# Peptides against a protein of PDB entry 3QIS, part 130

Target 1, 334 residues: chain A of PDB entry 3QIS
Amino acid sequence: PSLELSRREFVFENVKFRQLQKEKFQISNNGQVPCHFSFIPKLNDSQYCKPWLRAEPFEGYLEPNETVDISLDVYVSKDSVTILNSGEDKIEDILVLHLDRGKDYFLTISGNYLPSCFGTSLEALCRMKRPIREVPVTKLIDLEEDSFLEKEKSLLQMVPLDEGASERPLQVPKEIWLLVDHLFKYACHQEDLFQTPGMQEELQQIIDCLDTSIPETIPGSNHSVAEALLIFLEALPEPVICYELYQRCLDSAYDPRICRQVISQLPRCHRNVFRYLMAFLRELLKFSEYNSVNANMIATLFTSLLLRPPPNLMARQTPSDRQRAIQFLLGFLL

## One batch from the design tools (peptide; made by RFdiffusion4, then SolubleMPNN)

Design b2_p16_4_s1 (from b2_p16_4, 8 letters changed)
Fold by OpenDDE base, seed 3:
Structure b2_p16_4_s1 (fold): chain B 334 residues (1-334), chain A 16 residues (1-16)
Amino acid sequence: as target 1 above (334 residues)
Amino acid sequence: SSREKTKKLLEDAIAE
């Protein structure tokens, strides 16, 4: 069997978080026999591609002289955004198109990623006084490493934050402040807030706006700004309530005094973000007659975002654990 | 102003 490929080199320029890019190519059976093609893993890989890449179709049959279009789809989700922001991973891959009883065909994927404040740690963002796109990639790596070390020191009650020659961190990320400031000003009377989805185009504009600027006003509808806050919280590499405190939150869920003590153990940036979000959500609940928002809905929604089970426990989460997690947040909303 | 209210919301929440 033999294939002809219309292209073997693909360049994805300016890849962004949640922005789908597609490149297409054709494969043709220039042989005299039917052939089966598939994308196969490389020798040391479990998957045929990196998590941000997909081929469609990834397998198929071709009759003699048949041609099929294959789409290479690049999409950076919450699962890949953090490693791309840090530069640990890059928009580079090699695909192996295997022909049954034939040869392998190699496809080269390359490109560049544009960093996002989405998928960046709260610690790193508190150190960023400028939009992330103004920060050199080399400095993003240093900020993430330094932020990890500061988080560990804070959790261990070790050395006070060395008020060394580095500019004092922000109390909360500017991105969280901008989103919450907008919602507090304009969305408190918005019917079905956090219940109606935003527009995908508006979400992309909000993300791009937060990545590139410090706007006076966030673009888009109140629903899109509200969903952008949810996406931001979901994309955090570590949830607002750190994984180390997850079980303690569940164990304390029915004791409001212990719940407050658990929150006091959070790193400063995480604690500030948590308290700020709870203060905003309590304010939003005062307008329930206008916005149709209630404490149970908010607690249920934000629990999955703020109080995520550690990855090793995710498969073991019981309905009781979820109810305890909701009850934990309810103690801060009521 | 609206900006002063949101700033106060943050300041009050951090002071808790």
Scores: peptide ipSAE 0.301, ipTM 0.894, DockQ to the pose 0.890
Fold by OpenDDE base, seed 1:
Parts: sequence; C-alpha cells; structure tokens
Structure b2_p16_4_s1 (fold): chain B 334 residues (1-334), chain A 16 residues (1-16)
Amino acid sequence: as target 1 above (334 residues)
Amino acid sequence: SSREKTKKLLEDAIAE
C-alpha cells in the first residue's frame, strides 16, 4: 500500500496559550488495496505527539482512491503552558504516519511559542516588573531558576531577603493585581459573577493584554475578567497553596488557628497572593445581594484552584479530602 | 480613588 500526502511540513507561527491553531492536509490511497493508517509513537515515546498537538483523525481506513482530510491541531493548555514558557519544550515535533504493511511517512511540525504570564510561577512573576512579552527568553529562564532557588531558601527559612543588591520583587504578580483591581472596581455588583462563563474571544484578549501590556483597564466583560482570574490560578505550575502544605491544610481544616499558621509558612509571594485573594473574596461576599455570590460557592470554586492535590495524590483524592479542602478555605471567607 | 482602595486591600492583606 502507498499514500500520497498533500503536505508534510507544518509551521505554527505565534502559538499562544489557549489559542487553537489548525493546519489541514490530505492523505490519498493511490493504491489498489484498502489501507489502514495510524499515527504511531516514535522510539521511547508513549504518545504519537506532544501534549499540545493532536491529529484528527489519528487513525483510519482508506479504500482505493479514497482521500481523507487530517487536521493537525495545536492547542497549548494548562498542561503544556509552563514547559513552553520556560523553553523546556518547543513548538517542534515529528509525527510518524504509519501505513499498515506499508511505509512510514514523517510529518515535520515547527513553529514558535509566545510566552504567557499564565502558567508562569508566582515567584517569577513577582520578579517580572514588565509584561512577559517584553522579557527576553534568556532572562525568563534565569528568573525561573532564581525563583526556584528563592522558594527553596524561603522554605528553609535560611536568609532574610538581603535588602541590598537585587531589585525587590513585587508583593504580588502585577497580573493578579490588575485582575483583582478590575474585579474590585467593576464586578462587585455583577450578577452571577464566577457563575457565568466569559467569552472565549474576550479571554484571549485579556490574556494577550496581560502578556503584552500593563493596562489601565482590562478589556472584556466582568465575567471574562473573572474567568481569566480562574484560568490564571488554574494554570499556575505551583498552586497558590504549595503542594507541600496540601495535607496540612486538610488536617487543619477545622482549626482556624492552625489554618492561619499553615498559610504563614507559604513562600512570601504565595502567602501574599493567598491573603490578597481572600481579602478580595471577602469584600465580594459583602455584595452578595447584587452578585449572587456566597461563601460556599466561592470556597468550592476556589478550592480546586488554590488547594490542588499534589500530582501523586490527585488520583486518590477522597470526597472527605475535598470537603476538608473546602472547609479550609471557608475559614478565610467567613 | 478605586486604585487606592485596591492598593489598600493589598496592603492590609499583606500586613496580616
């Protein structure tokens, strides 16, 4: 069997977080026999493609002289955004289109990724006084490495931040400040805040705005700005409550004093973000008559974002663990 | 101003 491919090289320019790009090509059975095609893993790979790439269809049958369109979809989710922001991964892949009893056909995927403040660590963002798109990629790597080292130093209680040499980090990421500032100004009276989804186009505009500028006003509806905050928190490589403290939060969930002590042990940027978010959410709850927001809804929503189970425990999370996690946040909202 | 309120919200939250 043999296939004819309309294209073998694909370039995805300016790939962004949560922006779907599609390239299509055709495969044709130019033989006289039916053939089965499939995308297959390369040697040592578990998957036929990287997590940000998919083929649709990824397998199928072609009758003689049949043609099928294959879509190559590039989509950077929360699962790929961090490794692309750091440059650990790139918009490069090779797909192996296997023909049963036939040849392998290689497809080259290339392109460039545009870094996002979404999926960047709180520590790195606290050092980032300019929009991420203004920061050279080399400096992003250095900021992430330095951020890891300072997180470790902070956890070890070793060195008071030496006041002298390095530019003082922001108390919270400017992106969090901008999102919360907007919501606090404009969304406190918004009916169904955090209950109504935003518009996908507006979400993309908000992301692009935060990645490229320091706006005076965030574009889009209050619902889109609220959802952008949720997406930001979800995309964090380390949740606002660090994975190391997850179990202690659950264990302390019914003791408000211990809960506050656990939060005090967070790295400074994480602690500041947590306290700032809780202060904002408590303020939002004062407007419950207007925004239909209640403490149980907010605690339930934000628990999954702020207090994520460590990856090794994710599959083992019990309903009791979830209830304790909600109770932990309720102690900061009430 | 509204910015002063949000700034105060941040300052108060960090001072805790």
Scores: peptide ipSAE 0.314, ipTM 0.899, DockQ to the pose 0.915
Fold by OpenDDE base, seed 5:
Structure b2_p16_4_s1 (fold): chain B 334 residues (1-334), chain A 16 residues (1-16)
Amino acid sequence: as target 1 above (334 residues)
Amino acid sequence: SSREKTKKLLEDAIAE
């Protein structure tokens, strides 16, 4: 069996978080026998492609002189954004198109990624006084490494931060401040806030705005700005409540005094973000007659974002664990 | 201003 491919090299320029890009090519059976094609893993890989790439169809049959269009879809989700922001991964891959009892055909994928404040750590963002697109990639790596070391020092109650010439970190990320400032100003009376979805085009504009500027006003509807806050919290590599405190939050869920003590043990930036979000959400609850927001809805929604189980425990989360996690947040909303 | 109210919300939340 043999195939003819219309293209073998693909370039995805300016790949962004949550922005789908598609490239298409045709394969043709130029042989005299039917053939089965499939994308196969390279040696030592578990998957035929990286998590941000997909082929559709990834397998099929072709009769003699038959042709099929294959789509290569590039999409950076929350699961790939962090490793692309750090430069640990890149928009580069090699696909192996295999023919049953035939040859392998290699496809080259290349491109560039544009970093996002979405999927960046709270610690790094607190050190980032400018939009992420103004920060050199080398400095983003240094900021993540330094942020990890500062988190570990803070948890260990070790030596006071050497007040060396490093500019004082922000109390909260500017991106969270901008989102919450907008919602507090304009969305307190918004009917169905956090219940109505945003528009995908407006969400992309909000992400691009936060990545490239420090706006006076965030673009889009209040629903899109509210959903952008949820997406931001979901995309965090470390949730607002650090994974190490997850079990202690569940164990303390019915004791408000112990809950506050657990939160006091968070790294400074995580603690500040948590307290700021809880203060904002308590303010929204005062306008429940206008915005239809209630404590149970908010606690249920934000629990999955703020109090995530560690990756090793995700498959073991019980309904009882979810109820305790919701109860933990309710103690800060009521 | 409205911006002063949101700054105060942050300051009060951090001071707790």
Scores: peptide ipSAE 0.259, ipTM 0.877, DockQ to the pose 0.897
Fold by OpenDDE base, seed 4:
Structure b2_p16_4_s1 (fold): chain B 334 residues (1-334), chain A 16 residues (1-16)
Amino acid sequence: as target 1 above (334 residues)
Amino acid sequence: SSREKTKKLLEDAIAE
């Protein structure tokens, strides 16, 4: 069996968080026998492609002289955004299109990724006074490494942030401030806030706006701005409540005093973001007659974002653990 | 202004 491929080299320019790109090519059975094709893992890989790439179809049968279109889809989710932001991973891959009892055909994937404030740590973002797209990629790597070290120092209650040498970190990321400022200003009376989904085009505009500028006003509907806040919190490499405190939050969920003590142990930026979000959400709840928002809905929604189980426990989260996590957050909203 | 209110909300939340 043999295949003819219309293209073997694919370039994905300006790949962005949550922006789907598609490239298509054709494969044709130029043989005289039916053939089965599949994308196969390389010798040391568990998957045929990187997490941000997919082929559709990834396998199939071709009759003699049959042609099929294959879509190569590049999509950076929350699961790939952090490693692409740091430059640990890149928009480069090699796909192996295997033909049963035939040859392997190699496809080259290349391109460039544009860093996002989405999927960047709170610590790194607190150090960024400018939009992330204005920060050199080399400095992003240094900021992530430094942010890890500063988080560890903060958690250990080690040396106070030496007030002298480096520009003082922001109290909260400018992106969080911008999103919350907008919602507080324009969305407190918005019916069905956090219940109505945003528009995908508006979400992309909001992401691009936050990555490239410091706007006076965020573009899009209040629903899109609200969803952008949820996406931002979900995309954090570490949740607002650090993984190290997850179990303690569950254990303290019915003791408001212990809950406050657990929050006080968060790194400064995480603690500030948590307290700021809780203050905003408590203010939003005062307008419940207008916005249809209640404490149980907000606690249920934000718990999954703010108080995520560690990756090793994610598959083991019980309904009891989820209820404790909700109860923990309710103690800050009521 | 609205920005002053959100700044105050942040300042008050951090001071707690």
Scores: peptide ipSAE 0.318, ipTM 0.899, DockQ to the pose 0.918

Design b2_p16_4_s2 (from b2_p16_4, 7 letters changed)
Fold by OpenDDE base, seed 3:
Structure b2_p16_4_s2 (fold): chain B 334 residues (1-334), chain A 16 residues (1-16)
Amino acid sequence: as target 1 above (334 residues)
Amino acid sequence: SSRERTQQLLEEAIAE
């Protein structure tokens, strides 16, 4: 069997978080026999492609002289955004299109990624006084490394070494401040806030706005701004409540004094973000008659975002653990 | 201003 491919090189320019890009090519059976095609893993790979790439269809049959269109879909989710923001991974891959009893055809994927404040650590964002797109990619790596070290020092209650006259970090990321400032000003009376989905186009505009500027006003509906806050919290590489404190939050869930003590042990930026979000959410709850927001709904929604189980415990999360996590958060909303 | 209120909300939340 043999195939003819219309293209073998694909370039995905300006790839962004949550923005789907598609490149199409045709494969034609120029042989005299039916063929089965599939994308196969390379040597030592578990998957035929990186997590941000997909082929559709990824397998199929072609009769003699049949042609099929294959879509190569590039989509950066929360699962790939952090490693792309740091430059640890890149928009580069090689796909192997295999023919049963035939040849392998190699496809080259290349491109560039545009960094996002979504999927960047709270520590790194507190050091970024400018939009992330104004920060050189080389400096993003340094900021993530430095942020990891500062997180560890803060958790260990180590006195910050006198890092030289480096500008003091922000108390909270400017992106969180902007999202919460907008919602506090304009969304306190918004009916069905955090219950109605935003618009995908508006979400992309909000992400692009936060990545490229420090706006006075965030574009889009209150629902889109609210969902952008949820997406931001979900995309964090480390949850607002660090994984190291997860079990202690569950164990303390019914003792409000211990809960406050656990939060006091968070890294400064995480603690500030947590307290700021709780203050904002308590303010929203005062307007429950207008916005239809209640403490149980908010606690249930935000618990999954703020108090995520560590990856090693995710498969073992019990309904009791989830209820304890909700109860922990309720103690800060009531 | 409305911005001052949000800044105050942040400052109060951090001061706890």
Scores: peptide ipSAE 0.259, ipTM 0.883, DockQ to the pose 0.897
Fold by OpenDDE base, seed 1:
Structure b2_p16_4_s2 (fold): chain B 334 residues (1-334), chain A 16 residues (1-16)
Amino acid sequence: as target 1 above (334 residues)
Amino acid sequence: SSRERTQQLLEEAIAE
């Protein structure tokens, strides 16, 4: 069996978080026998492609002289954004299109990723005084490494923030400040806030705006700005409540005093973001007559974002654990 | 201003 491929090299320029890019090519059975094709893993890979890449279809049959269109879809989700932001991964892959009883055909995927404040650590973002797209990639790596080290030091209670070192970190990421500032100004009276989805185009504009600028006003509807906040929190590599405190939050869920003590043990930036979000959400709840927002809805929504189970426990989360997590957050909203 | 109020909300939340 043999295939003809219309293209073998694919370049995905300016790949961004949550922005789908598609490249298409054709495969044709120029042989005289039916053939089965499939994308296959390389040696030691579990998947035929990286998590941000997909082929559709990834397998199929071709009759003699049949042609099929294959779409190569590049999409950076929350699951890939962090590793691409850090430069640990890149928009580069090799796909192996296998022909049953035939040869392999190699497809080269290349491109560039544009870093996002979405999927970047709270610690790194607190050190970024400028939009992430103005920060050299080398400095992003250094900021993530330094952020990890400072997180570890803060957990160890070892170092008072030496007043004399480099530019003081932000109390919260400017991106969180901008999102909350916008919502606080314009969305407190927004009917169905956090219940109505945003527009995908507006979400992309908001992401691009936060990645490239420090706007006076965030573009898009209040619903899109609200959803952008949710997406931001969901995309954090470490949730606002650090994974190490997850179980303690559940264990303390019915003791408001212990809950506050657990939060006090968060790294400074995480603690500040948590307290700031809770203050905002409590303010939003004062406008419940206008925005239809209630504490149970907010607690249910934000618990999954702020208090995520550690990756090793995700598959084991019980309904009781979820209820405790909600109860923990309710103690800060009421 | 509205920005001052948001800044105050942040400062109050961090002062806890």
Scores: peptide ipSAE 0.269, ipTM 0.885, DockQ to the pose 0.918
Fold by OpenDDE base, seed 2:
Structure b2_p16_4_s2 (fold): chain B 334 residues (1-334), chain A 16 residues (1-16)
Amino acid sequence: as target 1 above (334 residues)
Amino acid sequence: SSRERTQQLLEEAIAE
């Protein structure tokens, strides 16, 4: 069996978070026998491609002289965004198109990723005074490493941040500040806020805006800006409530005094973001007659974003744990 | 300004 491929090299330029890109090619059975094709894992890989890539179809049959179109889809989700932002992973892969009882055909995937403030740590973003796209990639790596070290230092030592006035971290990421500022100004009276989905095009514009600029006004509807805040919180590599405090939040869920003590133990940037979000959400709840938002809805929505179970416990989360997590947040909203 | 109100909300929230 043999195949002819119309193309073997694919370049995905300017790959962005949540932006689907597609490249297509044709495979043709130029042999005299039916062929089964499949994309197969390389040696030591569990999957035929990286998490941000897929082939459609990934397998099939071709009769002699039959041709099929294959789509290579590049999509950076929340699951791949962090490793691409850090440069730990890149838009590079090799696909192995296997022909049953035939040859392997290698496809080269290449391209470039454009970093996003989405999927970047709160610690790193607090050090970024400029949009992430203005920050050299080398400096992004340094900021992430420094952020890890400062998180550890802040947990181990209440070392006063060295008083070097120019290098002081922001109290909260500018991106969160901008999203919350917009929602506080324009969305408090928005009917069905956090209940109506945003527009995908507007979400992309908001992400691009936050990655490339410090806008005076965020583009898009209030629903899109609200959803962008949810996406931002969901994409954080470490949730606003650090995984280390997850169990303590559940254990304290019915004691408001202990809940406040647990929050006080968060790293400074995480604590500030948490308190800022809770203050905003309490303000939003004052307008419940206009925005149809209630404390139970908000607590339920934001609990999954702010108070995530550690990856090792995710599969074991009980309905009771979820209810405790909701109760923990309710103590800050009421 | 509206920005000053949001900044105040942040400062109050961080001070608590």
Scores: peptide ipSAE 0.265, ipTM 0.886, DockQ to the pose 0.913
Fold by OpenDDE base, seed 4:
Structure b2_p16_4_s2 (fold): chain B 334 residues (1-334), chain A 16 residues (1-16)
Amino acid sequence: as target 1 above (334 residues)
Amino acid sequence: SSRERTQQLLEEAIAE
């Protein structure tokens, strides 16, 4: 069996968080026998491609002289955004198109990724006074490494951030400040806030806006801005409530005093973001007659974002754990 | 201003 491929080299320019890119090519059975094709893992890989890439179809059957279109889809989700932001991974891959009882055909994937404030740590973002796209990639790497070290120092109650470091960190990421400022100004009376989905085009504009500028106003509807806040919180490599405190939050869920003590142990930026979000959400709840937002809805929604289980426990989360997590958050909203 | 109110909300939340 043999195949002809219309293209073997693919370049994905300016790949962005949550922006789907597609490149298509054709494969043709130029042989006299039917053939089965599949994308196969390389020798050391468990998957035929990196998590941000997929082929559709990834396998199939071709009769003699049959042609099929294959789509190569590049999509950076929350699962790939952090490693691409840090430059740990890149928009580069090699796909192996295997023909049963035939040859392997290699496809080269290349391109560039544009860093996002989405999927960047709260600690790193608190050090970024400028939009992330203005920060050199080399400096992003340094900021992530420094952010980890300072988080550890903060958790250890070690020496207050040396007042002599010329640039005091922001109290909260500017991106969080901008999103919450917009919602607080314009969305407190918005009917069905956090219940109505945003527009995908507006979400992309909001992401691009936050990555490239410090706007006076965020573009898009209140629903899109609200969803952008949810996406931002979901995409955090470390959730607003650090994984280390997850179990303690569940254990304290019915004791409001212990809950507050647990929050006080968060790293400064995480604690500030948490308290700021709770203050905003309590303010939003005062307008429940206008916005149809209630504490149970908000607690249910934000718990999955703010108080997510550690990756090793995700598969083990019980309905009781989820209810405790909701109860924990309710104690800050009521 | 509306910004001052949001800044105040942040400052109050951090002061808790």
Scores: peptide ipSAE 0.250, ipTM 0.878, DockQ to the pose 0.933

